# Designs tried in a protein design run: peptides against a protein of PDB entry 7PB4. Part 302

Target 1, 105 residues: chain A of PDB entry 7PB4
Amino acid sequence: KMLNIKEYKEKLLSTLGEFLEDHFPLPDRSVKKKKKNIQESSVNLITLHEMLEILINRLFDVPHDPYVKISDSFWPPYVELLLRNGIALRHPEDPTRIRLEAFHQ
Target 2, 218 residues: chain B of PDB entry 7PB4
Amino acid sequence: DALQMAVGYFEKGPIKASQNKDKTLEKHLKTVENVAWKNGLASEEIDILLNIALSGKFGNAVNTRILKCMIPATVISEDSVVKAVSWLCVGKCSGSTKVLFYRWLVAMFDFIDRKEQINLLYGFFFASLQDDALCPYVCHLLYLLTKKENVKPFRVRKLLDLQAKMGMQPHLQALLSLYKFFAPALISVSLPVRKKIYFKNSENLWKTALLAVKQRNR

## One batch from the design tools (peptide; made by RFdiffusion4, then SolubleMPNN)

Design b2_p25_4_s3 (from b2_p25_4, 11 letters changed)
Fold by OpenDDE base, seed 2:
Structure b2_p25_4_s3 (fold): chain B 105 residues (1-105), chain C 218 residues (1-218), chain A 25 residues (1-25)
Amino acid sequence: as target 1 above (105 residues)
Amino acid sequence: as target 2 above (218 residues)
Amino acid sequence: LEKEKEILEEIFRRLSDAETWVKFY
């Protein structure tokens, strides 16, 4: 039973990853190194998959404070996507923090 | 150049706490408006000003005026549009600004240099269909962007659900008709054969300017 | 693990509507 759940989880993660890549990819930052000094902070954006992993892990690791701080690596459209679909919630007092929605309640 | 000074003002922000901040802002805004409507703006100027209009750096009235004068001299960079969509999601712009942006995007669609990255944003635009204020304009945008590869069963269901909720809206019917054209097997519902696709005339705000742009680029 | 599975399924459902899952499984 446990092995089947693990295998299923892995398959689910893989399928979700493929789905997210197909339908919600990051924009190809052709970082044309144009030399101009605009500190376009070369902040590497994380994938939606990675963002979800962070949120899920935080929920399990710190269930009493499951909020993750929105960093510059969080692409704003991803944050909006998660919030609009009810997958994530913004902290009521700190708009810079989001959590995974508690689907099990 | 007066335009460069105006763009620089919006980019760098007001330097000194001078009592004449509002007068200076208005002067620069009028400069941008005048050049944009007369000659259009360079792609670089649109890149800067579009981001400013959506970043929440200035008040809604200023942002609205900037966005209304985002008229290209030749082309709009796709990268500017991608960045703009990102700013829309930060939530620092008003709902009216978001609507205006989608109207602008539809109106200026043919002047965007490339569409490869915009096509990658298809899923994000599709998610915005749930916003009642945006829905008519997003449908029009999706009508312009939709390829056969975008027509998936889950999107068909979402559109049908939206139609069930909102009724048979002309803009939804237009998009569904396109979906049925690309994937007839996914849409069992008989759609009325509408000979005319009716979208809200989002272009009306820029009609004269768009004609001028087309004439200059001929 | 079971909770994580349920979470992932729910995320998928909210993003794709659940029918995309039935075909993969």
Scores: peptide ipSAE 0.513, ipTM 0.879, DockQ to the pose 0.238; fails the geometry check
Fold by OpenDDE base, seed 1:
Structure b2_p25_4_s3 (fold): chain B 105 residues (1-105), chain C 218 residues (1-218), chain A 25 residues (1-25)
Amino acid sequence: as target 1 above (105 residues)
Amino acid sequence: as target 2 above (218 residues)
Amino acid sequence: LEKEKEILEEIFRRLSDAETWVKFY
């Protein structure tokens, strides 16, 4: 029974990952920045999959404070997508923090 | 150049020491407006000013005026549009600015140099259909962007659900008609054969300027 | 593990729809 749940979880993660890459990919930043001196902070954006993983892990690791600080690696359209679909919530007092929605509560 | 000084002012922000900050701001804004409507702006100038208008650096009135004069001399960079969409999601701009941006994006769509990255944003634009204020303009944008590969069963269901909620809106019917064209098997509902697609003419704000741009690029 | 599975399913449902999820499974 446990093996089946693990295998199912892995399949689910894989399928979700594929879905996220197909429908919500990161923009290709590989447009050759002509070296204009704009310190465009080469902030490495994380994938939507990675963002969700962070949110899920925080919920399990710190259930009494399940909020994650929005970093520069969080692509704003992803944050907006999660908020609009009710997957994430902003902290009521700190808009720079988000949590996974408590679907089971 | 007066335009370069104006763009530089908006980029760097107001110098603290200027006693007449509002007069200086108005002077530079008028300079940008005058050049944009007469000659259009270079892609680099649009890149800078568009980001400023959406970043929340200035007040809503200033941002609205800047956005209204984002008229290209030749082309708009796709990268500028991608960055702009990111700024919209940060939430530092007003709802009216968001509406104006989508109107601008539809009006200027043909002047965007490339569409590959914008096409990757399809899912994000589609999610914005739930916003009642944005829905008419987002439908028009999606009508311009939609390819066969974008027409999925879950999106069809979402559009039909939206139609059930909002009623048979002309802009939604236009998009559904396009979806039916690409994937007739996914849409069992008989759509009225409208011979004319009726989107709200977003171009009306820039009609004269767009005519001038088209004449210069011929 | 079961709770995590349910969370992932709900995320998928909210980003797509219930019918799309059922087809993957």
Scores: peptide ipSAE 0.522, ipTM 0.890, DockQ to the pose 0.237; fails the geometry check
Fold by OpenDDE base, seed 4:
Structure b2_p25_4_s3 (fold): chain B 105 residues (1-105), chain C 218 residues (1-218), chain A 25 residues (1-25)
Amino acid sequence: as target 1 above (105 residues)
Amino acid sequence: as target 2 above (218 residues)
Amino acid sequence: LEKEKEILEEIFRRLSDAETWVKFY
């Protein structure tokens, strides 16, 4: 039973990852900004998959404060996507923090 | 030149010490407006000003006026559009600004240099269909962007559900008809064969300017 | 693990609508 659940979870993660990559990919920032010195901090944007993993992990690791601070690595369209689909909630007092929605609570 | 000074003002923000902040702002805004409507703006100027208009740095009235004068001299960079969409999602702009942006995006669609990155945003635009104020313009945008690869069963279901909720809107029907064209097996419902695709005239705000841009680029 | 599975399923459902799941199983 446990092996089946683990295997199923791995398949689910893989399928979800593929789905997210296909339908919600990051824009290719591949435009070689020539080295004009604008230190636009090349903050590497994380994938939607990675963002979800962070939110899920936070929910399990710190259930009493499941909020994650929105970093510069969080692509704003992903944040909006999660909020609009009811997957994430914004902190009521701190708009810079989001949590995974409690679907079964 | 006066335009560079105006763009620089918006980019750097108002210097705290000016007693006549409003007069200075109005002067620079008029400069941008005059150049944009007369000659259009360079892609770099649009990149800067579009981001400013959507970042929430200025008030809604100023942002609206900036967006209304985002008229290209030649082309708009798709990177500017991608950045703009990002700013829209930050939620620092008003609903009216969002509507205006989508109207602008539809109106200026042909002047965007590339569409590959914008097409990657398809799913995000599709999610905006749920906004009643945006829906007509987003449908038009999606009509322009939709490829066969974008037509998926889950999107068909969402469109049909939206139609069930909002009724048979002309813009939804237009998009559904396109979906049926690409994937007839996914849409069993008989759609009325409308000879004319009807979208709300989003381009009316820029009609004269767009004609001028087309004439200059011939 | 079961809770995590349920969460992932719900996320996937909310993003894709439930029918996309049937094709992968």
Scores: peptide ipSAE 0.508, ipTM 0.876, DockQ to the pose 0.217
Fold by OpenDDE base, seed 3:
Structure b2_p25_4_s3 (fold): chain B 105 residues (1-105), chain C 218 residues (1-218), chain A 25 residues (1-25)
Amino acid sequence: as target 1 above (105 residues)
Amino acid sequence: as target 2 above (218 residues)
Amino acid sequence: LEKEKEILEEIFRRLSDAETWVKFY
């Protein structure tokens, strides 16, 4: 039973990863190196998969405060996607913090 | 150049605590409007001003006026559109500004230099169909963007569910008809044969401006 | 592990709607 659950989880993660990559990829920043000195703080955007991992890990690691601070690495369309689909919730008092929705409650 | 000064004002903000802040703002806004409607704006100017209009830096009235004058001289950069979509998701702009943006995006679609990155945003636009105010315009945008590869079973189901909720809307039927064209096996429902695809607000706010742009680029 | 599985399933369901899951059952 446990082996079957682990294998299923791995398959699910892989399938979810492929789905996210196919349907919600990051935009290719055409780094046109035009030297305009605008410090476009090349903030490395993380994938939607990585965002979800952060949210899930926080929920398990700190269940009494499962909120994650939105960093500059969080692409706004991903945040909006998670919020609109009820996958994540904003902190009621701090809009810069989000949590994974508690689906098991 | 008066236009450069105006764009610089919006980008950098007011330099001096002038008692006439509102008069100065109005002057620069009129300068941008006049140039945009007469000659169109360069892609770089649109990039700057579009981001400003959606960032929430100014009030809704100013943002609306800026967005209405985002008329290209030649082309719009797809990067500007990608950035704009990001700003829309931050939620600092009004619902009316979001509607206006999608109307603008549909109107200016042919003037966007590339579509590769915009096509990658297909899933995000599709998610916006759930917004009743945006739905007619998003359907029109998706009608322009949809390729055979975008027509998936889960999207068909979402469209049918949306139709069940909202009723048989002409814009939704147009999109479903396109989906059926690309993937007839996924849509078993008989769609009425509509001879004319109708999207709301076909009378584009930019109709006259777009004709002028096309004439200049011929 | 079971809780994580349920969370992932629900995330996938909310993003793709339930039909994609019928193929996995």
Scores: peptide ipSAE 0.539, ipTM 0.892, DockQ to the pose 0.214; fails the geometry check

Design b2_p25_5_s1 (from b2_p25_5, 11 letters changed)
Fold by OpenDDE base, seed 1:
Structure b2_p25_5_s1 (fold): chain B 105 residues (1-105), chain C 218 residues (1-218), chain A 25 residues (1-25)
Amino acid sequence: as target 1 above (105 residues)
Amino acid sequence: as target 2 above (218 residues)
Amino acid sequence: MEILGKELLLRLLVEELVILEAELQ
C-alpha cells in the first residue's frame, strides 16, 4: 500500500512538473526595458514548482508554523496565483508570510 | 435553422464588415432566448453558449442574457459545467456573471447528467466561500455536493470562522448542519435544529422554465 | 488540455499531492 502511494506520488510530481513548465513558465528575462539607473538586482526567480515544493515541505516539516517568508525570488504573480486559487493563505498579521492550505487536516 | 444560425454567430463571432452589428447581435440573442424559454436548449447548444458567456468574448450585458437563457431541453453535460468553472479561474467574466453562474448551477443542478467531475471541484467551490457575493450560492452548491469524505477538519474550521465573521447566516447553518450530520465529532457546537433549510431562492429566475422542462421530460 | 482550466487543474494537483504526502507521514 505505501509503495503504491509513493509511486503514485512520484508520478503526480512528475506530471505536476511538466504541467508547470508548460503552463506556468518563468517570465522571460528578455524584456530589457532600456531605462537607466535602477540596479537590476539580478534576483534569481524560482519556478512555481520550486515555490510549491518549499510550501509543501514547510507544511509537513514545521506543521506548527507552516508559514514561509516571501523572498524576492518569489515572482509576485505566482504568489497571487496561489492565493487566489486557495492553494496558499496569507498570514493574517504578516502579509510577507504565506502557507500552503492544509488539505489533509 | 434560426437557432443554428444564432449559435453559429456567437461561436464564430461577429463578421467585421457588418454595418448593423448591434441589430444582428440582438436578433440572434432574441432567437436563442425564445427557443430556450419555449423548448429549452440541447446539451450541445448549452456547451457552446455557456462557454461564450463566460469567456469574455462579448460584453457583460450580452453574457448575462446568454447565461439567463441556459435552460436545458433535457440535460446539461458535466463537461460543459467543468469548462465553465475553468473560465471562472481565467477571470474574464464580471463578478455579477460569476454570481449568476453559481445561481444557474444550483438551479440546474438536477439536470446535469453526471456529477463525478463536479464533485472533484469541491475544493475549488469551497475556496469561493471567501467571496461575500458568492458565499450564499456556494453554500447551497456545497450542500448539494457534500459527501462524508469532503468533511475535513480544516473545512469545519473555515466554516466556523466564516460564521464568526458573518454571523449565523441561514446558508452557513444549512451547510454546517450537513457537516455535523456526516462528521458529528468535528462539530462540537450546538447548531440550532432548523427544520427548514433556507437558501436564497436561486431558482426564482428559472422557476417557470424549470417547471416547463420537468413537464416535458415526464 | 484546455488552457482555460490550467489554474483549476493546478489546484486539483496540489490538493491531491498534499493528501498523498499526508498519507506517507
Scores: peptide ipSAE 0.572, ipTM 0.784, DockQ to the pose 0.592
Fold by OpenDDE base, seed 5:
Structure b2_p25_5_s1 (fold): chain B 105 residues (1-105), chain C 218 residues (1-218), chain A 25 residues (1-25)
Amino acid sequence: as target 1 above (105 residues)
Amino acid sequence: as target 2 above (218 residues)
Amino acid sequence: MEILGKELLLRLLVEELVILEAELQ
């Protein structure tokens, strides 16, 4: 039973990874607006896959405080995507914190 | 056929060269409305027009009129409903269109050919309870969809929190009563025994049309 | 895959993944 669940999980993760790469890529940084002076906040955006991994891990590692602080590495459109689809929730008192929905509970 | 021409117009969009775009649009819209209310629409016509109404291709007034005439001749394809829900995720439709869609979905629920894929969307619908404008209609939809496997502790907490925020709303009480029926151990709170399940009558917009559909399919 | 359904499919995949992860704990 447990082995079958692990194998299915691995298959699902692979499918999700491929799906995210195909349909939810990072925005091309190639809009180098040539305007010299604005400090390109060199913040490396994380993928939607990495964002989901962080949220899932936090949900299971710290179930009593499953909230993740939104960093500058979180692309805002992906944060809003997760929220509007009911995948993630904002903290009621701190809008800078989000958690994954506890679908297992 | 006038209906095929009208559906084709909405699908392909207005041909650039028509000087009288608004008159042509109105003509085709009236054709769809007349057929839908008189005879109902085929599943294929609903598939096309429902997607158009939620895609944001046309203005809110047109989308509202199209959605109001999504009356089946016989059945609605589940795939059409899944596609429609997908458009809600894209967020190109107005709040009023979303409300109307959920009202339509509740009213037409029995005419949808299958429910397997719609049942998988349970969690999406449940998340929409947080929208105060949608909440009454989403509660009704969830009341129709809820199975024992959907009743989870986190959803119970969410419903109780929502009740604490919004008060003892009849539609929320109806859903909570169903949850208590499936999982009495998860709901320690004594729910008032309501003899009558009360949902806002969403079907009133289509009541006459739905009666006619039921009569034609007998 | 219809571009229109991608956000809904994302939700379903994540929901299933979370459920599976919980079963492995």
Scores: peptide ipSAE 0.594, ipTM 0.588, DockQ to the pose 0.554; fails the geometry check
Fold by OpenDDE base, seed 2:
Structure b2_p25_5_s1 (fold): chain B 105 residues (1-105), chain C 218 residues (1-218), chain A 25 residues (1-25)
Amino acid sequence: as target 1 above (105 residues)
Amino acid sequence: as target 2 above (218 residues)
Amino acid sequence: MEILGKELLLRLLVEELVILEAELQ
């Protein structure tokens, strides 16, 4: 039983990875950098897959404080995507923190 | 026939060349409305039109009218409902359309052919309880869908939190009572034993139409 | 895959992953 669950989890992770790559890619950095010298801190955006991984890991690693601080690497539209779909929840007192929904509880 | 032309118009979208787009739209809406209320719609017609109503392809007024006439002749496909819910996730429909959809879903629940896939969407519906406008209708839907396997500690906590925020609403009490029935150990609070479960706004816009559907299928 | 269901599918996939992860704890 446990082996079957692990195998199924791995298949599901693979499916999710492919799905996210196909349907929720990172925004193309092709925003024409107009030349102005503003050191737009080239914050490397993380993938939606990486965001979900961080959130899932935090949910299980620190179940008493499952909140993750939103960094500049979190693409705001994907944060909003997770929130509006009930995948993630914003911290009630700190809008800079989000948690994964505890679907297992 | 006139209905096929109307459905085809909504599916394909307005042909650019018509000078009187609004008149054409209104004609097709009236055709769909008339057939739906008199005879009901086939499952295939509901599949097409329900998706259109939630897709944001047309304006809110049009979507509302389409959704109001989603009356089955016989059955509604669960696939149509799943597709419709997928549109809710995309968020291209208005809040009023979402409310109307949940009202429709509750009203038409018995006419949906299967429930297996809809039951898998339980978590999505449960998350919609946080929307104050949806909450009464979502509670009713969840009351219809809830199985023992859906009654989890976190959902109990969320319902109790909602009750603390909103007060002892009849629709929340109904759902909590069902939860207590399935998992009495999770709900230590004494719930008032209501002999009759009442959901707020149980006013079914389709009551007359549904009676007619039931009469035709007898 | 119709673009229309992608957000629903995302939710369902994540929900299932969380459930599976919990079963492995």
Scores: peptide ipSAE 0.582, ipTM 0.607, DockQ to the pose 0.552; fails the geometry check
Fold by OpenDDE base, seed 4:
Structure b2_p25_5_s1 (fold): chain B 105 residues (1-105), chain C 218 residues (1-218), chain A 25 residues (1-25)
Amino acid sequence: as target 1 above (105 residues)
Amino acid sequence: as target 2 above (218 residues)
Amino acid sequence: MEILGKELLLRLLVEELVILEAELQ
């Protein structure tokens, strides 16, 4: 039973990875809108996969405070994607923190 | 026929060159409305038009009118409903269209051919409870969909939190009562025993149409 | 895959993944 669950999880992770790469890639860095002056804070955006991984890990590693602080590495459209689809929730008192929905509880 | 031409117009979209786009649109919309209310629509026609109504291809007024005439002749395909729900995730439809869709979904629930895939969307529907405008209709939908396996602790907590926020709403009480029935250990709170669960059926825009459909299929 | 359902599918995949992860704890 446990082995089958692990294997299925691995398959699901692989499927999710491929799915995310195909359908939710990182925005091309090339959309440098020509606004000259503001310092190119080369904020390395994380993938949606990495974002989900962080959120899932936090949910299980710190179940009493499953919230993750939104960093500049979190592409805002993907944050909103997770929120509007009910995958993630904002902290009620701190909009800069999000958690994964506890689908297992 | 006129209906096929109308459906085809909505599917393919307006031909760029037509100066009278609005008149043509209105003509086709009236054709669909007339057939839908008189005879109902075939499952294939509903599949096409329902997706169009939720795709954001047309304006909110048009989408609303299309959605209001999604009256089946016989059945609605579950696949059409799943596709429609997928459009809700894309977020191209207005809030009012979402409300109307959930109202439609509740109204047409018995005409959906299968429920297996819709039941898999339970979690998505449950998440929509947070929208105050959707909540009454989503509660009704969930009341129709809820099985024992759907009653989880986190959902119980969310419903209780919603109740704390919104008060003892009849639709929420109905759903909570069902949850308590399936999982009494998860709901320690005494719920008022309502002998009759009344969802606001009062706003079923399709009541007359559905009666006509039922009469024709007898 | 219909591009239209991708966000729904994302939710379903994540939901399933979380459930599976919980079963492995």
Scores: peptide ipSAE 0.578, ipTM 0.616, DockQ to the pose 0.562

